# Designs tried in a protein design run: peptides against a protein of PDB entry 6TME. Part 79

Target 1, 324 residues: chain A of PDB entry 6TME
Amino acid sequence: NRLKRAYIALQAWKKAFYSDPFNTAANWVGPDVCSYKGVFCAPALDDPSVLVVAGIDLNHADIAGYLPPELGLLTDVALFHVNSNRFCGVIPKSLSKLTLMYEFDVSNNRFVGPFPTVALSWPSLKFLDIRYNDFEGKLPPEIFDKDLDAIFLNNNRFESTIPETIGKSTASVVTFAHNKFSGCIPKTIGQMKNLNEIVFIGNNLSGCLPNEIGSLNNVTVFDASSNGFVGSLPSTLSGLANVEQMDFSYNKFTGFVTDNICKLPKLSNFTFSYNFFNGEAQSCVPGSSQEKQFDDTSNCLQNRPNQKSAKECLPVVSRPVDCS
Target 2, 324 residues: chain A of PDB entry 6TME as posed
Amino acid sequence: NRLKRAYIALQAWKKAFYSDPFNTAANWVGPDVCSYKGVFCAPALDDPSVLVVAGIDLNHADIFGYLPPELGLLTDVALFHVNSNRFCGVIPKSLSKLTLMYEFDVSNNRFVGPFPTVALSWPSLKFLDIRYNDFEGKLPPEIFDKDLDAIFLNNNRFESTIPETIGKSTASVVTFAHNKFSGCIPKTIGQMKNLNEIVFIGNNLSGCLPNEIGSLNNVTVFDASSNGFVGSLPSTLSGLANVEQMDFSYNKFTGFVTDNICKLPKLSNFTFSYNFFNGEAQSCVPGSSQEKQFDDTSNCLQNRPNQKSAKECLPVVSRPVDCS

## One batch from the design tools (peptide; made by RFdiffusion4, then SolubleMPNN)

Design b2_p13_4_s1 (from b2_p13_4, 7 letters changed)
Fold by OpenDDE base, seed 4:
Structure b2_p13_4_s1 (fold): chain B 324 residues (1-324), chain A 13 residues (1-13)
Amino acid sequence: as target 1 above (324 residues)
Amino acid sequence: SLLYLEEAKSSLP
């Protein structure tokens, strides 16, 4: 009986709660698991006459605890949403039995350990949100081989380089922000055919931006701020026909910010502050457009307010990195 | 980033 297995799993999970401040699991009593708060039942896909636990929604429950291995008995769960809790420990490997997993949201918890490789075992996974945790180590390259719509990795402890397999991703949204990623952005990034939003904020990324970024025709948000990028902005950025929000602030960029970038047709906000740019086109000047907002603060620009001193600029501007 | 404001709502019934 599938509901009996679900009962065992849910009771094991209730026992794994250290704190339930909103008494979310107070009604988790008895065999009628479909009446449990945050538990949702639906007809089974293989037999519509059978009722199964199809989803969990414990979002914003502030529950402290861990995920016990018995959760692997929830074999019919397609939606698992437990964000904004205080769950700790690791994601159980037993969740590999949840072969219908479609949306997995464990964001804003206290999970630790390496990337939850069990997520790679789910053939139908479309949504992966593990942001705002303490996951660490390398990002497995296989994550981008999956047919995901969204990948949220931000605010973790991931390190090492971004896998070159990123170009294989079908995701429209990918976040890397506030990790410890290092190295260059892979040139394969330009192959992300469905990409709308990508965020690299607050990592240890370095090197030159790849020219292939300009191939991201569908990107509306591109944020590479707060890294160690060097060199000039690629001229191919003129290809970002749909970019609305672009941020390169808090890097070590040099050179000239061109008209071809600042005149992008859908550009609404372009922030390139806190770099070492030594020139900008008139179209890039803050206040030059009513439709576009620019920030050129703290660069090496002449005749602009709030720029770096000559003492700060000269050592960097005089030794530009050649990205060719 | 606008992405930080994005929270997928559960499609659960």
Scores: peptide ipSAE 0.029, ipTM 0.714, DockQ to the pose 0.119
Fold by OpenDDE base, seed 1:
Structure b2_p13_4_s1 (fold): chain B 324 residues (1-324), chain A 13 residues (1-13)
Amino acid sequence: as target 1 above (324 residues)
Amino acid sequence: SLLYLEEAKSSLP
């Protein structure tokens, strides 16, 4: 009976294909769905004697089409990987029936509409990749209440503020890059105890960096480049004991880049170019270390090459933003 | 960033 439901779902999906350039669904014929290309069966968790469709992998199939509501019949699917296709439309609400969903990857498609709130209905979800789509609107705060390991949101049309609930996230990797997020980074960010990599690149984020960033002891990648951040770098950044890649470029930062930041023990690359920094410690100077790479280009630094003109610097440097 | 290049590997066999 479960495989019959899967057959109905998969045949409905095949009918929803507009183009299948690699003929991926060519063998999607007949009741033996476990033989279908990209369909993986496993023993059911509730009855090991029964085979069920447990996974879908159509990655890199270049399939044009949409996800029909009949996919909600795939109630045993835990792994859904359909990245690098040309699927369009919205994620069906009927997928709420896939209560075993563990990994959901719809990245690099043409999905539209708001955040797929159906992802919030999956109690066991650990991996969410919706990057490189056309999802829009607000990010639901509830996404960070989920026990996710990874959250990929980059290259979408998300807007509004980053939810304060971010501090509740257990994710090791979170990407916000290349969206339309605005406002400040929440102070609760410091509570992300498992965070290794966070990327804010290319948003409309602003305000001061919260001091609480310095509490991210496990972070290896912190990229806040291409935003509207202001003020000085928090002195608490000296607490980033494991940071390897740090990028604050293309912002409106001011003040002095300190030794305590540039001497971070694991720091490999630190880019703070295209800001309004008016001083840097000797340890921050590009070429000062063989083990570390720095970029101080296009700041307001004295006696450094490729800096902004005094005319560009003076209006900003003379009016430092107090973040205290 | 390296994050853009790392496509999630399918855990499926």
Scores: peptide ipSAE 0.029, ipTM 0.712, DockQ to the pose 0.123
Fold by OpenDDE base, seed 5:
Structure b2_p13_4_s1 (fold): chain B 324 residues (1-324), chain A 13 residues (1-13)
Amino acid sequence: as target 1 above (324 residues)
Amino acid sequence: SLLYLEEAKSSLP
C-alpha cells in the first residue's frame, strides 16, 4: 500500500524533527497521512483509484531536523517544498526513488555536503532550488543537461569553475551568487537560448567577459557584480536587446563604457561602479536620461564626482588587460 | 535582485 509506505516515511521524518516550533507535525498521527499538515494527496497517475502522497509543503515551518532515508518511500511525490526550515545533514540518496520529482525546493536550510546528485536522477525535474544552504564542492556539469526551468544555487559554498555545459541549459533563471566559483564565465553561455536572468554576484570569477554574452537576446537581468572580472566590456553587449538590469559593479573592468551599451533599448538600470573605467559616453552619465538609471561611482572617469584617485587609477588603467 | 527574495510558489492546493 502506497499510503502505508508514506506513513512509514512521514513517521520516520517526524522522529527526525529536533524542533517543530509551530507544531506543524502535531497532527501527524495515525494512518491518514493525507490529513497531515503540509502533506498533499492526489490520485496516482498510474491508477486514479489510488490516493497517493503527491506533494510536501513545509515552507516556513522553522523545523529543525534532518531528512531520514525513509523519505525514499514517498515514491509518488512530485512536489517537495521545505523552504525556510532548519533541516540539516545531507539530502538522502534514497530520494532517487522519487522518480516523479518535478519541483524540489530545499532552500534556506542547513544542508551540507556536496551537490545533491540525487537531483540529477530525477528525469522530470523542472525546478531546483538549493539556495541558502551549505552545499560545497564542485557543481556537477550534468545539472545543465537537465531540462530545468530554474536553477537556484546562490548562497552556498560551491567552488571550482562554472561548467561549460551551462550552454546546454534551457533554464530561464540561473543563480550562482554568493558562492566560491572561480575561473572564467564559459563562452558557451551564449548558447543559453531561454535565459532571462543570470546572477553571478559575489564569487571569485575572473578573466574577461566572453563576447558570447551578447548572444543572450532574451536576458532581462545580467548581474556580474562583486567578482574579479578584468578587461573592457565586450562590444557585443550591444546585442542584449532585452536587458533591463545590468550590473558590473565591484570588478576590475577597464576601458570605455560605450553608447552602444548605455543606449540598449530596454535598459533601465546599469551599474558599473567600483571599477577602473577611464571613460564613458554621454549616454552613460547618471542623470542623462529620465528612463535609465546609471551608477558610475568609483571609477577612473574624468570630471565626474566620487571617482578613484589618480594614484589608485594609474597603475590599473595604464595596464589594461587585453581580452582579444 | 528580486530573484533572491522570490520563493517558489507551491503549486500544491
Scores: peptide ipSAE 0.028, ipTM 0.716, DockQ to the pose 0.122
Fold by OpenDDE base, seed 2:
Structure b2_p13_4_s1 (fold): chain B 324 residues (1-324), chain A 13 residues (1-13)
Amino acid sequence: as target 1 above (324 residues)
Amino acid sequence: SLLYLEEAKSSLP
């Protein structure tokens, strides 16, 4: 009996709660699991006459506890939303039995350990949100082989390089922000066909930006701020026909910011502050357009306010990194 | 899904 297995799982989970400040699980009593708060039943896909637990929604419940292995008995669950809780520990490997998993949101919790590789075992997964946790180690390259619509990885402890498999991703939104990623952005990034938004904020990324970024025709948001990028901006960035928000601030970029970048047709905000740029086109000057906002603060620009001193600029500007 | 649409996390970066 599927509902009997669900009862065992849900009672084991209730027992794994250390704190339930809103008494969310107060009605988790008796065999009628479909009446439980945050538990949603639907007809089974294989037999419409059988009622099964198809979804969990415990979002914003502030529950402290852990995910017990008995959750693997919830084999009919396609939607698992437990964001904004205080769940700790690791994602149970027993969740590999949830072969219908479609949306998995464990964001804004206290999960630890490596990337939850159980997410890679779900053949139908479309949405993965693991942001605002303490996941650590390497990002598995296989994550980008998944047919995901969105990949939220930000605000974790991930390390190492971004996998070259990123070019295989069909995701519209990918966030890497506020991790410990290092190395270069892979050249394969230009192969991301459906990409709208990509965020690299606040990592330890370095090297030159790949020219292949200019192939991202559908990108509306590109944020590479707060990293260690060097060299000039690629001339191929003139190909970003749909970019609206672009941020390169807090890097080590050098060279000239060109008209071809600042005149991008959909560009509304371009921030290139806190770098070592030594020139900009007139179209890049803050206040030059009513439709576009620019920030050129703390560069090596002549005749502009709030620039770095000659002492700070000279050692970097005199030794430009050649990205060719 | 309906659960995804009810996700208030549109405010989280």
Scores: peptide ipSAE 0.027, ipTM 0.726, DockQ to the pose 0.423

Design b2_p13_4_s2 (from b2_p13_4, 7 letters changed)
Fold by OpenDDE base, seed 1:
Structure b2_p13_4_s2 (fold): chain B 324 residues (1-324), chain A 13 residues (1-13)
Amino acid sequence: as target 1 above (324 residues)
Amino acid sequence: SLLYLDEAKSNLP
């Protein structure tokens, strides 16, 4: 009996709650699990005459606790939304039994440990949100082999390099922001054909930007701010025909910011402040356009306000990094 | 950007 298994799982989970300030699980009593607050039932895919637990929504419940292994008994769950709680510990490996998992949102919790590799076991997963947790270690390359629509990894403790497999991703949105990623952006990034938004903010990424970024024709948001990138901006960035928001601020970029970048047709905001750029085209000057917003603050630009001193600029500008 | 907390696209049944 699937509902009996669900009852066992949900009662085990209730016992794993340390605090339930909104009394969300107050009605989690008795065998009628489909009446439980935040539990949603639907006809089973394999047998429409059988009612099963198909979804969990405990978003914004502020529940403190952990995910017990008994949650693996919820084998019919396709939607698991538990964001904005205080769940701690690790994601149970027993969740590998949830083969119908479609959307998994554990964001804004206190989960720890390595990347939850159990997410890789779900063949039908389309949405993965693990942001605002304490996940750590390396990102498994296999994450980008999955046919995901969105991958939210931001605000964790992930480290090491971004896998070369990123180019295989079919995701429209990928966030790496506020982790500890290091190394270069893989050249394979240009192969992300469905990419709309990618965010690298606040990592330890370095090296030159790959020319292949210019192949991201569908990108509307590209934010690489607050890293250690060096060299000139790739001339191929002129290929970003749909970019609206672009941020390269707080890096170590050098060289000249060209017209071809600043005149991108859909560009609305381009921030390249807090770098070591030594020149910019007139089209890049803040206030040069009514339709576009630019920020050139704290560079090595001549005849512009709020620039770095010559003493700060000369050591960097005189030793340009050749990215060719 | 979707950097801030956002809800999943689908509604639960």
Scores: peptide ipSAE 0.034, ipTM 0.732, DockQ to the pose 0.105
Fold by OpenDDE base, seed 5:
Structure b2_p13_4_s2 (fold): chain B 324 residues (1-324), chain A 13 residues (1-13)
Amino acid sequence: as target 1 above (324 residues)
Amino acid sequence: SLLYLDEAKSNLP
């Protein structure tokens, strides 16, 4: 009996709660698991006469605890949303049995350990949100081989390089922000044909931006701020026909910010502050447009306010990194 | 940025 298995799983989970401030699991009593708060039942896909636990929604429950291995008995769960809790430990490998997993949101918890590779075992996964945890180590390249719509990795402890397989991703939204990623952005990034939003904020990324970024025709948000990027902005950025929000602030960029970038047709906000740019086109000057907002603060620009001193600029500007 | 689903924190990039 599927509901009996679900009962075992849910009771094991209740026992794994250290704190339930909102008494979310107070009604988790008895065999009628479909009445449990945050538990949603639906007819089974293989047998519509059988009721199964199809979803869990414990978002914002502030529950402290862990995920016990018995959760692997929830084999019919397609939606698992437990964000904004205080769950700790690791994601159980037993969740590999949840072959219908479609949306997995464990964001804003206290999960630790390596990337939860069990997520890679789910053939139908479309949404993965593991942000705001303490996941660490390398991002498995295989994550981008999956047909995910969104990949949220931000605010973790991931390190190492971004996998070159990123170009295989069909995701519209990908977040790397606030991790410890290092190295260069892979050139394969330009192959992300469905990409709308990508954020690299606050990592240890370095090197030159790949020219292939300019191939991201559908990107509306591109944020590479707070990294160690060097060199000039790629001229191919003129190809970002749909970019609305672009941020390159807090890097080590040099060179000239061109009209071709600042006149991008959909550009609404372009922040390139806190770099070492030594020139900008008139179209890039803050206040030059009513439709576009620019920030050129703390660069090496002549005759602009709030720029770096010559002493700060000269050592960097005089030694531009060649990205060719 | 319009990120999918309920944002866990308001300070998302």
Scores: peptide ipSAE 0.032, ipTM 0.735, DockQ to the pose 0.324
Fold by OpenDDE base, seed 3:
Structure b2_p13_4_s2 (fold): chain B 324 residues (1-324), chain A 13 residues (1-13)
Amino acid sequence: as target 1 above (324 residues)
Amino acid sequence: SLLYLDEAKSNLP
């Protein structure tokens, strides 16, 4: 019965293919769905004597098409990997029936519409990759209530503010890059207890960096480049004991880049170029260390090469934003 | 047994 439902679902999906350039679904014929290319069967969790479709892997198949609602019949699927295709449309609400969903990767497709809220219905979801699509609108705050290991949102059309619920996330990796997020980074960010990597690149984020960033003891990568951040770097950044890669470039930061930041023990690369910093500690100077790479290009630094003109600096440096 | 699907090697940055 379960494999029959899977057959119906997979045949409906095959019919929803507009193009299959590698003939991936060429063998999707007949009732033996477990022999289908990219379809993986396993013993059912509730009955080991029953074989069920437990996974889909169509990564890099360049398939054009859409996800039909009949995919909701794949109720035993825990792994759904269809990245690097040309699937379009929306994620079907019928996928709410896939209660075993553990990993959902639809990255690098042509999906549109709002955030796929069906992903929030999966109680066991650990991995969510929806990057490189055309998802739009606000991010639902409930995403961070999920016990996700990774959240990949980059290269979409998401807008509005980052939810304050971010502090509830248990994810080790979170990407916001290349969206249209605006507003400040929530102060609750410091509560992300398992965070290793967070990327904000290329949004419309603004305001001061919250001091609470310094509480991210496990963070190895922190990239806030290409935004509209203002003010000085928080002194609490000295608490980033494990940070290796840090990028604040292409913002509107001012003030002095301090020793306590540049001397972070595991810091490998620190880029703070294309800002309005008016001073830096000697430890921040590019070439001062063999172990660390710094970029101070295009700031308002004295006696450094490739800095902004006084005409560009004066209007900003003379009116520093007080983040206190 | 959890299906060892090869990690979605998203070669995507």
Scores: peptide ipSAE 0.034, ipTM 0.733, DockQ to the pose 0.245
Fold by OpenDDE base, seed 4:
Structure b2_p13_4_s2 (fold): chain B 324 residues (1-324), chain A 13 residues (1-13)
Amino acid sequence: as target 1 above (324 residues)
Amino acid sequence: SLLYLDEAKSNLP
């Protein structure tokens, strides 16, 4: 009996609650699990005559607790949404039994430990949101072998390099922001054929930007701000035919910001402030266009307001990094 | 911003 297993799982989870400020689980009593708040039943895919627990939605419940291993008994769950709670601990390995998992959202919790590798075991996973947690360690390369539509990793404690397998990703949205990723952006990034939005904000990424970024024809948002990138902007960025929002601020870029970048046809906002650029095309000057917004603040530009002092600029500008 | 919490687009039954 699938609903009996679900009952066992849900009762174990209720026992794992330390605090339920909105009394979300107050009605989690008795065998009728389909009446439980935040529990959704549907006909089973293999037998439409059987009712099963197909989804969990406990978003914004502010529940403190942990995920017990008995959650592995929820074998029919395809949608698991528990964001904006105070769940702690690790994601149970027993969730590997949830083979129908389609959307997994545990964002904005207090989960810890390494990347939840159980997510890699789900063959049909399309949406993974683990942002705003305390996950740590290396990102497993295999995450990008998954046929995911979206990968949200931001605001965690992930470290090490971004896997080269990123080029295999079919995701339209990927966030790396506010982690501790280091090293270079892999050259394979240009192979992300479905990529629309990618953010690298606030990591320890370094080196030169790969030329292959210019191959991202479908990208509308590219944010690499608040890192340690060096060198000039790749000339191949002129290939970003659909980019609307681009941010390279708070890096160590040098060189000249070209017309070919600032005249991108869909560009709406281009921020390259807080770098060491020593020149810009007239098309890059803030106020030069009514349709585009630019920010060139705190660079090494001549005849522009709010630039770095010569004392700050000279040591960096005089020693440009060759990315060739 | 992509960094803000967005709910998944799919609706639970």
Scores: peptide ipSAE 0.032, ipTM 0.739, DockQ to the pose 0.086

